Peptides against a protein of PDB entry 4XPM. Designs and how they scored, part 2

Target 1, 160 residues: chain A of PDB entry 4XPM
Amino acid sequence: VMLHSKNVKGFLENTLKPYDLHSVDFKTSSLQSSMIITATNGGILSYATSNNDVPKNSINEINSVNNLKMMSLLIKDKWSEDENDTEEQHSNSCYPVEIDSFKTKIYTYEMEDLHTCVAQIPNSDLLLLFIAEGSFPYGLLVIKIERAMRELTDLFGYKL
Target 2, 67 residues: chain B of PDB entry 4XPM
Amino acid sequence: DIKGTIAFDTHGNVIESTGVGSQRIEDIGDLSKVTLDAEGFAQVQGDSLLVHLYKRNDITLAVYTSA

## One batch from the design tools (peptide; made by RFdiffusion4, then SolubleMPNN)

Design b1_p8_2_s4 (from b1_p8_2 with T5V T7I)
Fold by OpenDDE base, seed 4:
Structure b1_p8_2_s4 (fold): chain B 160 residues (1-160), chain C 67 residues (1-67), chain A 8 residues (1-8)
Amino acid sequence: as target 1 above (160 residues)
Amino acid sequence: as target 2 above (67 residues)
Amino acid sequence: LGPLVYIS
C-alpha cells in the first residue's frame, strides 16, 4: 500500500477536531497539531495544525514548522528510550493496545504546558503524534489516538 | 445534588471533570485505591463531600455530592 | 480531600 500525502493530510486534519462527550457537559479544545513522523529519525511525513492562519512562507510559518520538527524529534527520542525501558512500559503513561490482532503502545508525554501522546502504527516505521493544550485530558487523548489508529490500517506494517 | 464529577481511566488519567471535580483532580490517587463492590460501586466520604464511585468498562466515574 | 472513609 502506498502512502498518499493528500489522503494522509486530510486524515490528520480531521483528527484536529475537538473531542465532544455527548453524555456530559464536556468538550475539549481542538488539537494543536497532529503528525505522522518516522520512528527512526522523527522526521515529519505529514502534519496538520489548528492555526493555519499564518501566511505561507512567512517567518512565523517557518518558526512553527521548526517547532514541530523539534517536538517531533524530542518525542521520538523519548519514545525510543521508553520502548527500550521495561519500567517505562509499565508506567501509567503507557497504554498497551491491540487493534485487529496488531499490538502497539500509546505513550503520553508532558511537553512543557502541552499534552502529547504518541503511538507506533502497528508493525510500522511510523508514529502518530497528537499535540494538545494542557487542558486536554490525557485519558481522552489516548482514546482519541487509539480510535484514529484504527483508521490507519493501510499503514500497518509500513516500512521505510 | 451533584456538585461535580471526575471520570478517569485505569491509569488514573482524567477523561473529564466538571464542577468541584475539576478542582479535585488530586483525589484520583486515593479514589483509585477504593475497593469497589462486585457491581463496581462504592461510596466514600471526604472532608465535606460524599463521593459516589461507579466503574464500568475500565472507566471510573466519581460523583461528588454534599450528602 | 481528607482521609477517605468507606460508608457503604
Scores: peptide ipSAE 0.070, ipTM 0.772, DockQ to the pose 0.009
Fold by OpenDDE base, seed 5:
Structure b1_p8_2_s4 (fold): chain B 160 residues (1-160), chain C 67 residues (1-67), chain A 8 residues (1-8)
Amino acid sequence: as target 1 above (160 residues)
Amino acid sequence: as target 2 above (67 residues)
Amino acid sequence: LGPLVYIS
């Protein structure tokens, strides 16, 4: 069963939830945004934001979407550069992972005061992108996105 | 008495931090170089604090205490 | 952190 756009949107909304470490007194903030974007152009195919209180069709909503578009493009560009840079692929900002025999890489990027994490959905033209506040630890972002990726097997191998 | 904690992964990236640990993220560079015993434990004296290191499943937890 | 001393 393939994931429909509605299901993908719901999935991304669920990823916004904070990471709660039960063994210690630590809980992250919610993600600011969660997106699936194209690896080719950084176009947003689906997204979710924690700030859903913005009135629909308002100028604030438009600005927020435009900001997401800018962020996605910038991160896609950096991701593309890193994919062609052996040094960056061996840095502490790159996590090679394997999911069901599919290999991919998770990258962490600082964007202004935000913590971001991006990963190519295995063998696809799609990137999963998390945007969080600076208080969200990178290590947890990596764990979070890896676990999320494991739930997106229907998108493995997706080509535009 | 625990003053704070830092948990970090094999890349040295933060997983969690509390207390004084939140202000000492820079310590990860040094803490990651500490030799742990066969069970993944170590204790390190730094300035006025004692750091207890625990590594399990590629995650290292540093606990800062006064003693 | 400065110099570290292993104690255990």
Scores: peptide ipSAE 0.073, ipTM 0.746, DockQ to the pose 0.009
Fold by OpenDDE base, seed 2:
Structure b1_p8_2_s4 (fold): chain B 160 residues (1-160), chain C 67 residues (1-67), chain A 8 residues (1-8)
Amino acid sequence: as target 1 above (160 residues)
Amino acid sequence: as target 2 above (67 residues)
Amino acid sequence: LGPLVYIS
C-alpha cells in the first residue's frame, strides 16, 4: 500500500503528540512541527504543526510556513554536510540505526532554542524532520523519530 | 527516598529528568564514565546524594536518593 | 557532582 499525501499528512499530525513516559512522571510538550522534506533541496513535501490557532491565509500563517521553509533548508544543509563528514557521523549528534535491514542515521541539531531531529528515510531522497521546544529531550526525540520511521516503510527507497 | 532521576542514552543525551535530576543534567558526563557491573548496575556517592545507576539496553537511569 | 565514589 502506497502512502498518499493525505495519509502522510495525517501521519505527521499524529507524530506531534507528546511523548508520555508512564514509568515516571514525565510528559513532553507536543512537537512544534513534523515534516517530510527532500534531501536534495530541503523542500517541504508534507508538514504538520501544533500551532493551528493561526487563521488560514493570514500573514501569521505565511510567516510560519516561511519559517519552516527556512529551517528545513538549514537543517538539510547541515545534514548534507554531516553526511560528507566522517567525524560528524561519529559524534554524539549522530545515531546510526537499522530498520528492517535498512540503514540510516538520525541527527540532532540545536536550532536557536529549538531541539530538532532529522533522519533520512532509508534509501530514499526524503528526510523526516521533527522540531520541538528546548524542553523536549534529545534522547526522546531520537526514540520518537526512530519509531516513526518504522511506520513509513512505504517510503523506503523513494526517489524523486 | 527518591529525590530525582535522569535517564540518558549512550550518547549522553537526556531522555527524561525529574526532581533534582532536572537540575543536575551536567552530571551525565561523569555518570556515563562509571563502570557498571555485569548486571548493568552501580551506586556512586556524590556530594550529598547517593546515585543508583541502572543501564538497560541503551538507556541509563540515574536515581538520586538521600541514602 | 564532584568526586564520585564507587560503591557497587
Scores: peptide ipSAE 0.055, ipTM 0.774, DockQ to the pose 0.010
Fold by OpenDDE base, seed 3:
Structure b1_p8_2_s4 (fold): chain B 160 residues (1-160), chain C 67 residues (1-67), chain A 8 residues (1-8)
Amino acid sequence: as target 1 above (160 residues)
Amino acid sequence: as target 2 above (67 residues)
Amino acid sequence: LGPLVYIS
C-alpha cells in the first residue's frame, strides 16, 4: 500500500496532538512540528506544525519553513554522526527499537530550548522527526515516536 | 496525601511528572539506583517526603507522599 | 534531594 502525500501530511498533523493521561493529572502540550526528512540531505518531504493560523505566503510562514529546514539539516547531521559513533549509540539518548522484526534507533536531542526526537524509518532513507517544547518529557516523546513509526509500515524500506 | 509523581523510563528520561515531582526531576538519578523488591516496589525516605517506587513494564513510577 | 534512606 502506498501512502500519498496528502495522507502523510494528515498523519503528521495527527501526531501533533498532545498526550492526555487520565490515570494521573498530566497532559502534554502539542508538538511544535512533525516531519519526514531525508537521511541523506535532511530535506523535508512532509511536515506539520502547530499554530497553523499563519497566512499562506506570509513572511511569518517563510520564516517558519526556513527554521524547519535549518532544524532538519542540523538534526540530520547530528544523527549521521551518531550513526557512525558507537559511543553515542550506547548513550542514554539512544533507544534501539524493533518494529515487526525491523531494527531502528530513536535519538533524543536538545535543540536550544526544544526537545527533539528523531528515528530512521526502518530500512529506509527517511527520518521521522518530532519537535516539541521543553515541557514535553523525553520519555513520552520517545514512546510517541515509536508508536507513530508503527503506523508508517508503508514507508519501511523506502529508498530515494 | 500524594504530593507529586514522576514516571521515568530505563534511560532515566521523564515520561510524566506532577506536583512536587515536576520540580524534583533531578531525583531520578538517585531513584533509578534504588533496589526494588521482587514485586518491583520500594520505599525511600528523602528530606521530608516519602517516595514510593513502582516499576512495571520497564517504567518506574515515583509517588511522593508526606508519610 | 538529601540522602535517601531505604525503608522497604
Scores: peptide ipSAE 0.074, ipTM 0.778, DockQ to the pose 0.009

Design b1_p8_3_s1 (from b1_p8_3, 4 letters changed)
Fold by OpenDDE base, seed 3:
Structure b1_p8_3_s1 (fold): chain B 160 residues (1-160), chain C 67 residues (1-67), chain A 8 residues (1-8)
Amino acid sequence: as target 1 above (160 residues)
Amino acid sequence: as target 2 above (67 residues)
Amino acid sequence: LKLLGPKV
């Protein structure tokens, strides 16, 4: 099944939802942003943000998008460096995972006061990127992104 | 009664925290080194609080109670 | 931190 652009956008919007642990009195904030970017250049292919009240074509929207572009590029660069660094791959900020026999890695990065999590969609030229507030625990963020990637099997093996 | 909780993964990253646990994230470093019994349980005395550790499915839950 | 005995 082909994921159309609108379907991808809707998927990313759904990932913004808070994580609610019903067994304990704990609920996260919504993600600030959810993105699919290129592993080659950090270009944004699709994105969703929790602040949807910004009018289209407004200066605030432009600034928001520009900020996302900058963050995506920076994270892509850091990710690229880590993928070529065995020490970084063995740090506590790297999670090797296997999804349907496909291997990938999840990385957590602190960016200013934000918690970010990025992972290469298995065998693809694409990265899934979550950006959350500092109140969003890294451990839960990792679980969230892993589960999200399991729903993106149509993008496995996607090459630019 | 429970004063707080911390849940963390095998990397020591926080999954959830409540109560006094939210102010004691630094305890994870020591708690992660505690040897658990066959049932995945341990108890650790810290200052005025007792910490109950439960590990299931690679997630460790620390429950802080009065000593 | 002081390790206590396991719960029986």
Scores: peptide ipSAE 0.039, ipTM 0.772, DockQ to the pose 0.010
Fold by OpenDDE base, seed 2:
Structure b1_p8_3_s1 (fold): chain B 160 residues (1-160), chain C 67 residues (1-67), chain A 8 residues (1-8)
Amino acid sequence: as target 1 above (160 residues)
Amino acid sequence: as target 2 above (67 residues)
Amino acid sequence: LKLLGPKV
């Protein structure tokens, strides 16, 4: 199955959904944003946001997108630094995982009052990035992004 | 995905259980010893299941999922 | 039981 831009967008939109534990009364908030960005420069290839109330082409929309761009770049930079730092890779903010025999790392970063989680799509030049409210536990973000990446096998090995 | 849950207090008393969690109450002894992160979260591998621990307000919730 | 995370 070829992943087209529309399919990726739809996928990211689905990741916005809260983490819902149906067995108990526990549900997170929706993600604020879900993005696929480049590992090289933090450029946004695709994104979804839960804030759909902003009028299109409004100044607020532009600011929102610009904010996403800024956050993406900052997270990419931090990620890049950590990928070159063995100590950081063993910190509580780094979760090495293996998906279908591909190794990758999940990083959690606090961005102001937001909780973010980023992971390199295995063997690719792409990062999957989740941005959530501070009420969203990091541990659940890690689970969420790991599960999401399992559905992005078509992007494994994607090079720019 | 979710196979069951166990909620227990700081004394290891079961508050509630569902699914496979109801059959694994004995896990509380080990689960209570798991070091949690700053968010009160941890993950533990148990048999064929992955256990997700979340502690909030002195209650620990263990969620059993497939790996 | 095997601890997978978090790392401290």
Scores: peptide ipSAE 0.038, ipTM 0.615, DockQ to the pose 0.019
Fold by OpenDDE base, seed 4:
Structure b1_p8_3_s1 (fold): chain B 160 residues (1-160), chain C 67 residues (1-67), chain A 8 residues (1-8)
Amino acid sequence: as target 1 above (160 residues)
Amino acid sequence: as target 2 above (67 residues)
Amino acid sequence: LKLLGPKV
């Protein structure tokens, strides 16, 4: 299956939506960012951000994209280290999951005051990355990214 | 692997449940007694499952995962 | 920048 950037962009935009618990006054903020990045270099293949009102080609847009690039690289590096660290894989910040017989892990990371979670798309060279405010519970992020991952079956096994 | 979830309020009322959590509503009694850390987090190991607890704004989320 | 996991 071919990766179509437009379709992926739309998907990522949808993941920005808050997590809303049923019939209670509990709703998270929207994700700050949602990205598909390469596991090899941390390069951004597609991204969505909640504040898209920044004019294109503006200095602010460039700065925001650069910030995303930096964050993606840092998270990719940390993820890569953890994938090679048995202790980190057994920490409470690592969530093994299985989707349709495909195994992957969800990692949660605190980056300054932000809450992030990242998961390798099963058997692929791609990572799905969510960035949220510190008010977004990690448990809900994990559930959110797992459910999102289940919608990306077309990317399972995708190699660069 | 995430096997299920339970979300409950300070009164022990179920807000939502999924997966194995739907069959373990009785766990709320025990889960509500667990001491949480400063971040509102705790981990409880069961017989075959690990429970991750997150409390925020008077709502507790329990995530059941494989050990 | 230092990335950390949730505190337990």
Scores: peptide ipSAE 0.033, ipTM 0.679, DockQ to the pose 0.020
Fold by OpenDDE base, seed 1:
Parts: sequence; C-alpha cells; structure tokens
Structure b1_p8_3_s1 (fold): chain B 160 residues (1-160), chain C 67 residues (1-67), chain A 8 residues (1-8)
Amino acid sequence: as target 1 above (160 residues)
Amino acid sequence: as target 2 above (67 residues)
Amino acid sequence: LKLLGPKV
C-alpha cells in the first residue's frame, strides 16, 4: 500500500507524543519535530512540529521551517560523514539495529541544547529524524525511533 | 510494548510496581548495581525481556519491554 | 553537532 503524503504527515504527528513509561515518576516532553528527509540532499519530504501556535504562512512559521531545513541539512551531512567512518559507526552514539531482516543504524547527535536522533529507513534513500529537548534522554529517543521505523515498512526500499 | 515497571529508591525499597515488574521485585538487587550513563539511563538484557533503567531525583525506574 | 548516546 502506497503511503500518501497525508498519511505520512499523520504518522509523524503521532511520533511527537511523549514517551510514556506508564509510571507516575517519569514522562518525557513531546518531540519538537519529526521529519522524513532525503539522505542525498537533506531535503524535507514530510515533517511535523509540536509548536502549533505559530500561524501558517506567517514570518515566524517561515523562519521555523527554514530552521528545520537547516537542522536537517546539518544532521544529514554529519550522518553522511559517519556512514563513511568506521570508527564513528562503532561509537556509543551509533546503534546498529535490524528490523524485519533489514539492517540500519541509529545515530544520536546533540545540536545546541537539543537532542536529536536520526536513522536511515532500511534500504531507502530516506532518513527519519527526531528532534527533542535536552530533557529527553537519548536512550529513550533511540527506542522511540526504532519502534517508529517498524511502522514504516511501506517506505523500506524507497529510492528517489 | 511495556510489560511492566518497578520504581525503587536509593535504599532499594519498592515505591511502585506494575505488570511483570510486580513479579520481579528481586531484580532490584541487580538493577541497583547497574552503571548508568550521564543521563541516568541504561539498558539491561534479562531473560526474554529488556530492562530500561532511568534514574531521576534519587528514584530509579525500571521498565520491562520485549527485546 | 556532538555525538552522544548511551551504550545499547
């Protein structure tokens, strides 16, 4: 089944939800942003943000989108470098995973005061990217993105 | 995907437990010895379950999930 | 960008 753009957007919006441990003691914040970007150019194919208070087509909204574009490009560039660096692939910031017999890697990157997590959708030209506040533990981000990717099987093998 | 939880204090006392965690209170002894990262997080493989540890404000939360 | 993350 082909995922329509609206379906992908809805999926990304759902990933914004906090990681709920079903405990009174801990609940994460919502993700700031969730994106699907191209691994080649860092172009945004779809995105969701938790900041819905910004009016659409406003200068602030445009700036927000531009910021996302900048962040996605920077992370894509770093990801590309790491994919060509064996040492980085064996660091504590790289998590090899296997989903339905497909291998991929999850990377965590700190960007200013934000915690980010990125992973190539298996056998595709696409990256899934989460951006969260610094209060969101990296370990939980990794778990979150892995579980999210398991729901994106329709995008496995997607080539541009 | 969460199968259960255990929350315990610095003395190993149970604060709360849910699901499979209620049946695995004995795990606290081993879980309390696990080295956590700078954010107070760790993952420990246990049997067929994966345990996610998070320590915040002197309370440790263990979350049991499928591997 | 800074690489960070707990050991899995």
Scores: peptide ipSAE 0.039, ipTM 0.618, DockQ to the pose 0.023; fails the geometry check

Design b1_p8_3_s2 (from b1_p8_3, 3 letters changed)
Fold by OpenDDE base, seed 4:
Structure b1_p8_3_s2 (fold): chain B 160 residues (1-160), chain C 67 residues (1-67), chain A 8 residues (1-8)
Amino acid sequence: as target 1 above (160 residues)
Amino acid sequence: as target 2 above (67 residues)
Amino acid sequence: PKLLGPKV
């Protein structure tokens, strides 16, 4: 299986869209960031951010990317720990899901004032990671990432 | 006057909660069984609070009010 | 689960 950066980038950009609660007069903000990272090292394979108005090659862009790298690494580390922790897997911050007979888990993590959600793409060496503002309900993040992951079947079983 | 809310999906998973709703997550079990009208609405008396249920597109919102 | 929600 080959990872096509252009297709993945477009996919991630689409996930940035806010979640609209149809039953209520409530709509979330856009995701701050959406990423596919490696489960092994937390390296970013692809990413999208809601504020792409940062000039290319600017200091701000570099800082932004570096920040994403840091966050991805931290989340990957926490995820790795939790995958080896029975207690964490049974916590209310872990959501086991099954997609087309493939099992995976969704984790929610608070990172400072941000809400994050991460899930291993089934049977792959890849993680899908959403970063949102603290006002974004965790439950909606979970639903969002699950639905998004269902669109990544081409990456199921992807090994580095 | 709204005292709190709970939003949950068809599986009973909590999407969000606010106010008194955050302390009444256990109500989801009962609320999920409530028969809604054709518009997806219902009202249920719960203790001292009235619960207004709104369901649309697989999401149920419970709004807790005093009256 | 971890929760939030709109202001009520």
Scores: peptide ipSAE 0.037, ipTM 0.660, DockQ to the pose 0.020
Fold by OpenDDE base, seed 3:
Parts: C-alpha cells; structure tokens; sequence
Structure b1_p8_3_s2 (fold): chain B 160 residues (1-160), chain C 67 residues (1-67), chain A 8 residues (1-8)
C-alpha cells in the first residue's frame, strides 16, 4: 500500500472543517488537529492543524508539534490499553463500527479541556485521531471520524 | 425562547442535549418518525412545548420552545 | 438511546 503524503495531508486538512447544520444556527468549531499515527509507537505519519498562522521554524511551531507528538503518544498508549481491556471496550467511550465488513472501534477520550476521538484504520497499523475543542460534541466527533474512515479505504490493511 | 435542544443521529443516539431536552430523551423515538418537509423541517406540538425539527446529513436537531 | 455527547 502506497501512502501519498500530499494526498493524505490534503485529506486531513479537509477533515478540519466544522460540522454545519445550515438549516438552523447549529455549527461546530473546526477541529484543532487531525492526524494519522502509528498504532505501534504513536508516531505521527501525517497531521493537519487549524491554526496554521504560525511562522515556520518558530518556537511556537515547535511547541505545537511537540504537543501533538505528546498527545499522540498518550492517546496511543491509552488506546493500546483499552484494546486489551474487555471492560473498557464495553464502556460508553467505545463505539464498535463496521465499514464494508471490516470491524474497528472508535474511542473517545477527554484530554485536558479537549475532546478527542481515535480509531484504528481497519486491519492496519494506523490510527486516525481527531482533536477538537470541548464544545465539539463527542457524538459528532464519532460520526465525523467514522465517515472519514470510509474515505480511507486505501489504507485498510496497511502494515508498517 | 428556546427551552432546550436534542441532537440525535439516525440510530437515535444522542449527540447532545440541553435544557428541557436533557429530560426528554424519550421523545427521540417519536421525533424520529416525524415526516419532514423538503427542507428537512417540521414542527410538532407536544404538551406545553413546540418542537422544531431540523435534519441535515442524517443529524436531527430538535429545538424546544414555548407553544 | 445512547448518549454520545454532553448533557448541558
């Protein structure tokens, strides 16, 4: 399986867009971050952030990237633990889903004041991770990430 | 004035609830059966409240207001 | 129904 970095980056950038119910005044904020990380080590393969107004090579950019790396690792560790814990898999924070006969799970995690959700791309060594503000409903995050994964069929079965 | 809200998906899962909507989760069963117009809109009178329904992209928002 | 979001 070929990972096209530019295509993946563009995809992740598109996922940042808010959910907007146009018929009424109901709109979420944009995602703060969207990432594809490794399930093994929590390494970031690709990422997008909504706050791109940070100058390149600035200390703020470095801090932002480092923060993403830390969050990625923490979420990966929590995810890994939950995948080996039957009780956690039956909690209200775990959502089993099936995409084209492939089974995976979506987990929601509160990280400080942020709302996050993560899911293993089916049969792969990759995780899709969304990070949003606390005002972003978990229910919408779950729906959003499920729909996003349906667009990543090329990554199904990807092994490191 | 808005008294509360419920947002739910096609499976009846609660995305969020506020105000009186938080105490009326059981309404989802009936609200999900309401026929919406071409714009995805409907109004339903329930007891002392009027419910405004909006649906877009499989998400339904119920807004509870005074009748 | 399952609660997926905040109850405010």
Amino acid sequence: as target 1 above (160 residues)
Amino acid sequence: as target 2 above (67 residues)
Amino acid sequence: PKLLGPKV
Scores: peptide ipSAE 0.031, ipTM 0.652, DockQ to the pose 0.019
Fold by OpenDDE base, seed 1:
Order: sequence, then structure tokens, then C-alpha cells
Structure b1_p8_3_s2 (fold): chain B 160 residues (1-160), chain C 67 residues (1-67), chain A 8 residues (1-8)
Amino acid sequence: as target 1 above (160 residues)
Amino acid sequence: as target 2 above (67 residues)
Amino acid sequence: PKLLGPKV
């Protein structure tokens, strides 16, 4: 069963929540953005952002969306390059993972002062992309995105 | 490949563990002695695994990956 | 935004 667009949006909104080690005083910031984009063109299929202070349909909101489009395209391009580079796939910035017998790779990228993490949804034409503040540890981003992908099995194998 | 994780405090107490990390709690003794860089990061080779260390606010996260 | 590259 393919997820309805509303359900995907809701899922992405939930991923914005901080990583919380509730056993101790350790809590990250919320993600700045969470996105599902196409691996082919970097087009945004769905997104969520923690910036709710920007009025809808305002110039600032439009600029924010455009910024997300730019970031998604840049990350997609870098991801595409890395997928064609054996050395990059063996770097410390690449985390091969297996989810329910499906293999994928998680990449971490620094974009200006932001920490980003991207992974191809297994066997699909889709990428899951997290954007966080620089204070968000990469290791926690990797764990977060892996756990999130485990909840996206309906999108495994999705082709455009 | 990500094989597991361990999160521990300054006293060596396990906060959480997953995967192979749950089987390697004894590594905390050695991991706690590793010198981290200015950003609280280090990498340590152990067996066939590479351990990525992240420390923030007195909590250390160890991520075990294939070397 | 400017992509600085992969980082761990």
C-alpha cells in the first residue's frame, strides 16, 4: 500500500523531533528540515520544516521553499557523485546499512553551518534527507535516519 | 556497515546500546580514555570494526561500523 | 547554500 501524501507529510513532521536521551540530560535541537526527494532530479516530493514562524504564502516562505529546493539539488548532486565513486563509498562519511535485507547507504554532508544526512530509500528512486543545525551530532543523525527509514517500507522499491 | 552503538556517561554507565554495541559494553573502559578533538570526535580501530566517537555534554556516543 | 562535502 502506497502512503498517501498526507501520511508522508505527517511522517516527515515527526522526524523533526529532537534526538532525546531521556535517561540523562541530553537532547538535540529539532531538525531544521526533513525531505523526500527524487534521486534523479532532486525534486521535492514531500517536506517538513521546523520553521513555523514564517507566514504561509509570504515572500519569506517562498524563499524558504526555494532554499530547500536549492539544498536538495546540491545534496542530490553530491550524492550522485559519491554513488559513482568507490573511494567516497568507503569514506568515513558513508555508512552502509541493511534494513530488512535491503541495502542502502547513508551519507553525511556539511552545508555551510548545517549538518545534513541523506540516504536512498532502498531499491527506490527516492532519497530521505535530514537537515539540522551544526550542533546536531552526525552520529545521531545517522542513527536517526536509519531508524526513520525502517518506517518507510511502503516506499521501498518505489520507481518514478 | 553500521553494526551497533553505545552511549555512555562520564562514569562509564551505559545510557543505551544497540547491535554489536550491546555485546561490547566492556569497550567503554578503553573508549573513555580516547582523546577527542576540539569538536568531541575521534575514530578508533578495533578488531574489524571502526568506532566513531562523539562526545557532547558529558555523554559519549560510540558508533560501530565496518572498517 | 554551499556544500562543503561529506563529513563525519
Scores: peptide ipSAE 0.027, ipTM 0.652, DockQ to the pose 0.023
Fold by OpenDDE base, seed 2:
Structure b1_p8_3_s2 (fold): chain B 160 residues (1-160), chain C 67 residues (1-67), chain A 8 residues (1-8)
Amino acid sequence: as target 1 above (160 residues)
Amino acid sequence: as target 2 above (67 residues)
Amino acid sequence: PKLLGPKV
């Protein structure tokens, strides 16, 4: 399957939707942001945000994007540190998972009042990153990102 | 609104807990016995809170809400 | 039950 930036963007936008338990009356807030970033330097390859009220090319938009860049870099750095720390890989914030016979790890990080979740797309140089409000349970973020990664098989093994 | 959560595995081990869930770890014993529907969902009334159960890939999530 | 994850 051919990968296009717009397809990835659309995918990320879809992940912004609240976690909805269809069989029960339960729905979370939307994700604040969803991103694919590089594991090498934390650069943003694609992103989506729920706040669409910011005028395009405004100073506020620029600040928002810059904030995402900062957060992505910080999370990437933390992720990199944890990936080099066996103890951290067995901490409460690390969830080893296997998707279609590919192993990866899901990490949860608190960023101020935000809940974040990041996972390396299996065998790739890419990280999938979710940023949510503090009301979004970490466990649900983990489930959400695991489900999302199952839809990103085309990116498995992607190298920069 | 979510009042708390508990996530646990098939052995009843707590994966995580938040909010009121952190104070209700003992509920896992009962929650683990609840029969889930085909989609892995169930609802259980507990005190003044409603517990929403969701199971996927050996992880059960209990979400506590006021209604 | 054993606590494997965080309480937050």
Scores: peptide ipSAE 0.025, ipTM 0.670, DockQ to the pose 0.017

